Peptides against a protein of PDB entry 3JWR. Designs and how they scored, part 121

Target 1, 323 residues: chain A of PDB entry 3JWR
Amino acid sequence: TRELQSLAAAVVPSAQTLKITDFSFSDFELSDLETALCTIRMFTDLNLVQNFQMKHEVLCRWILSVKKNYRKNVAYHNWRHAFNTAQCMFAALKAGKIQNKLTDLEILALLIAALSHDLDHRGVNNSYIQRSEHPLAQLYCHSIMEHHHFDQCLMILNSPGNQILSGLSIEEYKTTLKIIKQAILATDLALYIKRRGEFFELIRKNQFNLEDPHQKELFLAMLMTACDLSAITKPWPIQQRIAELVATEFFDQGDRERKELNIEPTDLMNREKKNKIPSMQVGFIDAICLQLYEALTHVSEDCFPLLDGCRKNRQKWQALAEQ
Target 2, 298 residues: chain A of PDB entry 3JWR as posed
Amino acid sequence: TRELQSLAAAVVPSAQTLKITDFSFSDFELSDLETALCTIRMFTDLNLVQNFQMKHEVLCRWILSVKKNYRKNVAYHNWRHAFNTAQCMFAALKAGKIQNKLTDLEILALLIAALSHDLDHRGVNNSYIQRSEHPLAQLYCHSIMEHHHFDQCLMILNSPGNQILSGLSIEEYKTTLKIIKQAILATDLALYIKRRGEFFELIRKNQFNLEDPHQKELFLAMLMTACDLSAITKPWPIQQRIAELVATEFWEQGDQVGFIDFVCTQLYEALTHVSEDCFPLLDGCRKNRQKWQALAEQ

## One batch from the design tools (peptide; made by RFdiffusion4, then SolubleMPNN)

Design b2_p8_7_s1 (from b2_p8_7, 5 letters changed)
Fold by OpenDDE base, seed 2:
Structure b2_p8_7_s1 (fold): chain B 323 residues (1-323), chain A 8 residues (1-8)
Amino acid sequence: as target 1 above (323 residues)
Amino acid sequence: PPVLEFYS
């Protein structure tokens, strides 16, 4: 395609120029092409292209395929969300110095997973999918969408001209796919809620050990969630804009719940209760986000900007809630 | 707003 030709021929700017190492990164001003260029840079600077002998054209095609398989009519869970998740992963690995704690295969898997974790998202949650008796709900009992996302990820990875993992040995390939699957499934916030207590307790007791395979898996899951939720850490103007996108998508679901399921949506998804957003954001930060970024910062102090950003945004939302 | 799975 012309898009592929343009991408493959383009000079890829440095991570410094693209600012993709910054936790404060914003994609708002970037074209789709620039987001793809950023993605190439992430793979390159994490040594993934070299270490796994990725062909440039194949990587370009894969990136474009991933981007294409996000829906354009979904307000938040689209390519830009996936891209921002991946960028946060990149920043956490580089600036947050987590790269030094992980294997190349783990890094490869995490980056692929971050980009792929919401593929073909429909703008509705698992509860809606289940309640609407969608065909996907017949295939999976829990984490319905996350299983679908992984299935889409696997489909793309195996598509002609998109096989960025072709340079891996069979064992490396199997390991990578396992980690990708686990990472994508871990983005189900229900699983985060279920598992986070173990992680926090390990941190609290100073018993956290990345050399333990179980704890490694747990950490990768927590890291994925931290990146997936990273919009809450962004500078306030960025945070506000992203919160609007999330709210839009939630309200769209609420509208569908009324129309299609004949139910009154929860406050979170109720367009008529948009004035509750500030207080709900405070609640979300307190219930979900703060402990995670605190724990992550204990693993690596260089991840502090995520925690700091989250704290700052809590204050901003609290101020709005008090108006 | 919070991610869907926790609040819905």
Scores: peptide ipSAE 0.060, ipTM 0.836, DockQ to the pose 0.316
Fold by OpenDDE base, seed 3:
Structure b2_p8_7_s1 (fold): chain B 323 residues (1-323), chain A 8 residues (1-8)
Amino acid sequence: as target 1 above (323 residues)
Amino acid sequence: PPVLEFYS
């Protein structure tokens, strides 16, 4: 395609020029082509292209395929969300100094997972899918959408001309897919809530050890969530704008809940309760975000900008909630 | 915000 030709022929700017190592990064001013260029730079600077012998054209095609399989009519869970998740992962690995704590296969898996974790998202949550008796709800009992996202990821990875993992051994391939699946499934917030207590307790007791395979797996799950939620850490103007996108998508679900399921939506999904957004954001930060970024900062102090951003945005939302 | 529904 012309898009592939343009991407493959383009000079890829440095990570410094693209600012993709910054925790304060914003994609608002970037074209789709520029987001793809950023993605190429992430793979290159993490040594994934060299270490796993990725062909440039194949990587370009894969990136464009992933982007194409996000829906354009979904307000938040689209390519830009996936791209920002991957950028936060890259920043955490580089600026956050987590890269040296992980294997190359783990890094490869995390980056692929971050880009792929919401593939073909429909703009509705697992609860809606279950309540609507969607065909996907018949295939999967738990983490319905996350299983679907992984299936989409696997489909793309196996598609002709998109096989970025063709340079891996059979064992490396199996390991990578296992980690990708676990990482995508970990983005189910229900699973995060279930597992986070173990992680926080290990940190609290000063017993956290990445040399333990179970704790490594747990950490990768927490890191995925930290990147998935990273919009909450962004500078206030960016955070506020992203919160509006999330609200739009939630209100769209609420509208569908009324029309298709004949139910009254919760306050979060209720367009008429827009005035509750600031207080709900404070609740979200307190219940989900703060402890996670605190724990991540204990693993690597260089991740502090994520925690600091989260704290600053809490203050901003609290001030709005008091008006 | 992406999971605000759990805490609304």
Scores: peptide ipSAE 0.061, ipTM 0.842, DockQ to the pose 0.287
Fold by OpenDDE base, seed 4:
Structure b2_p8_7_s1 (fold): chain B 323 residues (1-323), chain A 8 residues (1-8)
Amino acid sequence: as target 1 above (323 residues)
Amino acid sequence: PPVLEFYS
């Protein structure tokens, strides 16, 4: 395609030029092409292209395939969300210095997972899928959408001309897919809530050890969540804009819940309760976000900007909630 | 904020 030709022929700017190492990164001003260029740079600078012998055209095609499998009519859970999740992962690995704590396969898996973790998202949560008796609810009992996202990820990876993992051995391939699956499934916040206590306790007791395979897996899950939620850490103007996108999508679901399911939506998804957004954001930060970024900062102090951003946004939301 | 769900 013309798009592929343009991408494959383009000079890829440096990470410095693209600012993709910054935790404060924003994609608002970027074209789709530029987001793809950023993605190439992430793979390159993480040494994934070299170490796993990725062909440039194949990587370009894969990126475009991932992008096209996000829906354009979904307000938040679209390509830009996936891209921002991956960018945060990249920043955490580089600026946050987590790269040196992980294997190349783990890094490869995390980046693929970040980009793929919401593939074909429909703009509704698992509860809606269950309650609407969607066909996907027949396939999976828990983490319905996350299983679907992984299935989409696998489909793309195995598609002709998109096989960015073709340079891996059989064992490396199996390992990578296992980590990708675990990472995507970890983005189910229900799973995060179940598992985070173990992670926090290990940190609190100073017993956290990445050399332990179980703790490694746990950390990767927490890191995925930290990147998935990273909008809450962004500079306030960016945070506000993203919060509007999230609210739009949630309100759209709430409208569908009223119309299709004949239920009153929760405050979170009720456009009539939009005045509760600031207080709900404070509650979300306190219940979900702060402890995670605190713990992540204990693993690597260079991740502090995420925690700092989260704290600053809590203050901003609290101020609005008091008005 | 993201939707918080709990599964049995």
Scores: peptide ipSAE 0.054, ipTM 0.821, DockQ to the pose 0.154
Fold by OpenDDE base, seed 5:
Structure b2_p8_7_s1 (fold): chain B 323 residues (1-323), chain A 8 residues (1-8)
Amino acid sequence: as target 1 above (323 residues)
Amino acid sequence: PPVLEFYS
């Protein structure tokens, strides 16, 4: 395609030029092409292209395929969300120095997973999918969308000309797919809530050990969540804008719940409760975000900017909630 | 921003 030709022929700027190592990164000013270039740089600078012998054209095609399989009519859970998740992963790996704690296969899997974790997202949560009796709800009982995202990821990876993993051995391939699946499934926040206590307790007791396979898996799950939620850590203007996108998507779901299901939406998804957004944000930060970024900072102190950003945004939301 | 409706 013309888009592929343009991407494949383009000079890929440095990570410094693209600012993709910054925790404060924003994609707002970037074109789709630039987001793809950033993605190439992430793969390159993580040594994934070299170590796994990725063909440049294949990587380009794969990136474009992933991007294409996000819906444009979804306010938040679109390509830009996936891209920002991957960028946060890259920043955590590089600036946060998590790269030094992981294997190349784990890094490969996490980056693919971050980019793929919301593929074909429909702008509604698992609860809506279940209540609407969507066909996907017949396939999966729990983490419905996350299973679908993984299926989409696998489909793309196996598509002609998109096989970025063709340079892997059979065993490396199997391992990578396993980690990708686990990472995508881990983005179900319900699973995060179930598992986070174990992680926090290990950190609290100074018993956390990445050499333990179970703890490694747990950490990868927590890291995925940290990147998935990383909008809450961004500088206030960026975070506020992303919050508006999320609210838009949630309100769209709430409107559909009223119209299609005859259900009164929860406050979070109720357009009429817009005035509660600041207090809900404070509640979300306290209930979900703070402990996660605190724990991540204990694993690597260089991840502190995520925690600091979260704390600063909590203050901003609290100030708004008091008005 | 909140991801789960339980935090409304």
Scores: peptide ipSAE 0.063, ipTM 0.841, DockQ to the pose 0.269

Design b2_p8_7_s2 (from b2_p8_7, 5 letters changed)
Fold by OpenDDE base, seed 4:
Structure b2_p8_7_s2 (fold): chain B 323 residues (1-323), chain A 8 residues (1-8)
Amino acid sequence: as target 1 above (323 residues)
Amino acid sequence: PSVLDFYS
């Protein structure tokens, strides 16, 4: 395609030029092509292209395929969300110094997972999928969409001309897929809620050890969540804009819940309760975000900008809630 | 609002 040709032929700017190492990164001004270029740079600078002998054209095709399999008519859970999740992962790995704590396969898996974790998202949550009796709900009881996302990820990885993992040994391939699956499934916030206590306790007790395979897996899950939620850490203007996108998608779901399911939506998804957004954001930060970024900062102090951003945005939302 | 989904 013309798009592939353009991407494959383009000079990929440095990470510095693209600012993809910055926790404050915004994609708002970037074209789709530029987001793809950024993605190439992430793979390159993490040494994934070299270490796993990725062909440039194959990587380009894969990126475009991933992007293509996000829906354009979904307000938030689209390519830009996946891209921003991956960028935060990249920043956490580089600027946050997490790269030195992980294997190349883990890094490979995390980056693929971040880009793929919401593939073919429909703009509705698992609860809606279940209640609407969607066909996907017949396949999976829990983490319905996350299973679907992984299925889509696997489909793309195995598609002709998209096989970025072809340079891996059989064992490396199996390991990578295992980690990808775990990472994507970990983005189910319900699972985060169930598992985070163990992580926080390990940190609190100073018993956290990445040499332990179970704790490693737990950390990767927490890291995925931290990147998935990283919009809450962004500079205030960016945070506000992303919050608007999230609200749009949630309100769209709420509208559908009224019409299709004949239920009153929760405040979070209720368009009529938009005045509650600031207080809900404060609640979200307190209940979900702060402890996570605090714990992540304990693992690597260089991740502090995420925590700092979260705290600053809490203050901003609180100020709005008090008006 | 943010991605506050506790449902699986």
Scores: peptide ipSAE 0.053, ipTM 0.819, DockQ to the pose 0.277
Fold by OpenDDE base, seed 5:
Structure b2_p8_7_s2 (fold): chain B 323 residues (1-323), chain A 8 residues (1-8)
Amino acid sequence: as target 1 above (323 residues)
Amino acid sequence: PSVLDFYS
């Protein structure tokens, strides 16, 4: 395609030029091509292209395929969300120095997972999928959408000309797919809520050890969530803009819940309750976000900007909630 | 608003 030709022929700017190492990164001003270039740079600077012998054209095709398999009519859970999740992962690995704590296969898997974790998202949550009796709800009992996202990820990875993992040994390939699956499934917040207590307790007791396979798996899950939720850590203007996108998608779901399912939506998805957004954001930060970024900062102090951003945004939302 | 997604 013309898009592939353009991407494959383009000079890829440095990570410094692209600012993709910054926790304060915003994609708002970037074209789709530039987001793809950023993605190439992430793979390159993490040594994934070299270490796993990725062909440039194949990587380009894969990136474009992933981007294409996000829906354009979804307000928040689209390519830009996936891209921002991956960028936060890259920043956490580089600036946050988590790269030094992980294997190359884990890094490869996390980056692929971050980009792929919401593939073919439909702008509705698992609750809606279940209540609407969608065909996907018949395939999976839990984490319905996350299973679908992984299926889409696997489909793309196995598509002709998109096989970025073809340079891996059979064992490396199996390991990578396992980690990708676990990472994508971990983005189900219900699973996060279920598992986070173990992680926080290990940190609190100073017993956290990445050499333990179970704790490694747990950490990768928490890291995925931290990147997936990283919008809450962004500079206030960026945070507000992303919150608007989330609100749009949630309100769209709420409208559909009323119209299609004849149910009153929860406050979070109720357009008529938009005045509660600031207080709900404070509640979300307190209940979900703060402890996660605190714990992550304990694993790597260089991740402090995420925690600091979260705290600052809590203050901003609280100020609005008091008005 | 919150990015909370629940299964049900």
Scores: peptide ipSAE 0.051, ipTM 0.817, DockQ to the pose 0.299; fails the geometry check
Fold by OpenDDE base, seed 3:
Structure b2_p8_7_s2 (fold): chain B 323 residues (1-323), chain A 8 residues (1-8)
Amino acid sequence: as target 1 above (323 residues)
Amino acid sequence: PSVLDFYS
């Protein structure tokens, strides 16, 4: 395609020029082509292209295939969300110095997972899928959409001309796929809530050890969630704009709940309850986000900008909630 | 995700 030709022939700017190492990064001003260029730079600077002998054209095709398999009519869970998740992962690995704590296969898996974790998202949550008795709800009992996202990820990875993992040994390939699956599944907040207590307790007791395989797996899951939720850490103007996108998608679901399921949506999904967004944001930060970024900062102090951003946005949302 | 994502 012309898009592939343009991407493959383009000079890829440095990470410094693209500012993709910054936790404060915004994609608002970037074209789709520029997001793809940023993605190439992430793979290159993490040494993934060299270490796993990726062909440039294959990587370009894969990136464009991933982007293509996000829906354009979904307000939040689209390519830009996946791209921002991956950028946060890149920043955490580089600026946050987490790269030094992980293997090349783990880094490869995390980056692929971040870009792929919401593939073919339909703008509705697992609860809606289950309540609507969608065919996907018959295939999977738990983490319905996350299983679907992984299936889409695997489909793309195995598609002709998209096989960025062809340079891996059989064992490396199996390991990578295992980690990708675990990482994508970890983005189900239900699983995060289930597992986070173990992580926080290890940190609290100063018993956290990445040399332990179980704790490593747990950390990768927490890191995925931290990147997935990273919009809450962004500078206030960026956070506010992203919150509007999330609200739009949730209100769209609420509208569908009324129309298709004949139910009254919860306040979160109710368009008429937009005045509760600030207080709901405070609740979300307190219930889900703060402890995670605190714990992550304990693992690597260089991740503090994520925690600091989250705290600052809590203050901003609280001020709005008091009006 | 935002607070709205909490219920997703």
Scores: peptide ipSAE 0.058, ipTM 0.829, DockQ to the pose 0.339; fails the geometry check
Fold by OpenDDE base, seed 2:
Structure b2_p8_7_s2 (fold): chain B 323 residues (1-323), chain A 8 residues (1-8)
Amino acid sequence: as target 1 above (323 residues)
Amino acid sequence: PSVLDFYS
């Protein structure tokens, strides 16, 4: 395609120029082409292209395929969300120095998973999918959308001209796919809630050990969540803008719940209760985000900007809630 | 709002 030709021929700017190592990164000013270029840079600077002998054209095609399989009519869970998740992963790996704690296969899997974790998202949550009796709800009992996202990821990886993993041995390939699946499934916040206590307790007791395979898996899951939720850590103007996108999508679901399911939406998804957003954001930060970024910072102190950003935004939302 | 879709 013309888009592929343009991307494949383009000079890829440095990570410094693209600012993709910054935790404060914003994609708002970037074109779709630039987001793809950023993605190439992430793969390159993490040594994934070299270590796994990726063909440049294949990587470009894969990136464009992933981007294409996000829906344009979804306010938040679109390519830009996936891209920002991946960028946060990149920043955590580089600036946060987590790269030094992981294998190349784990890094490869995490980056692919971050980019793929919401593929073909429909702008509605698992509860809606279940209640609407969507066919996907018959295939999977839990983490319905996350299973679908992984299926989409696998489909793309196996599509002609998109096989960025063709340079891997059979064992490496199996390992990578396993980690990708686990990472994508970990983005189900229900699973995060179930598992985070074990992680926090290990940190609290100073017993956390990445050499333990179980703890490694747990950490990768927590890291995925930290990146998936990283909008809450962004500078306030960026945070506000993203919160508006989330609100739009949630309100759209709420509208559909009224129309299609004949139910009153929860406050979170109720357009008429938009004045509750600041207080809900404070609650979200307290219940979900703060302890995660605190724990992550204990694993790597260089991840502090995520925690700091989260704390700052809590203050901003609290101030609005008090008005 | 938050990505607290598990509450819904």
Scores: peptide ipSAE 0.053, ipTM 0.823, DockQ to the pose 0.348

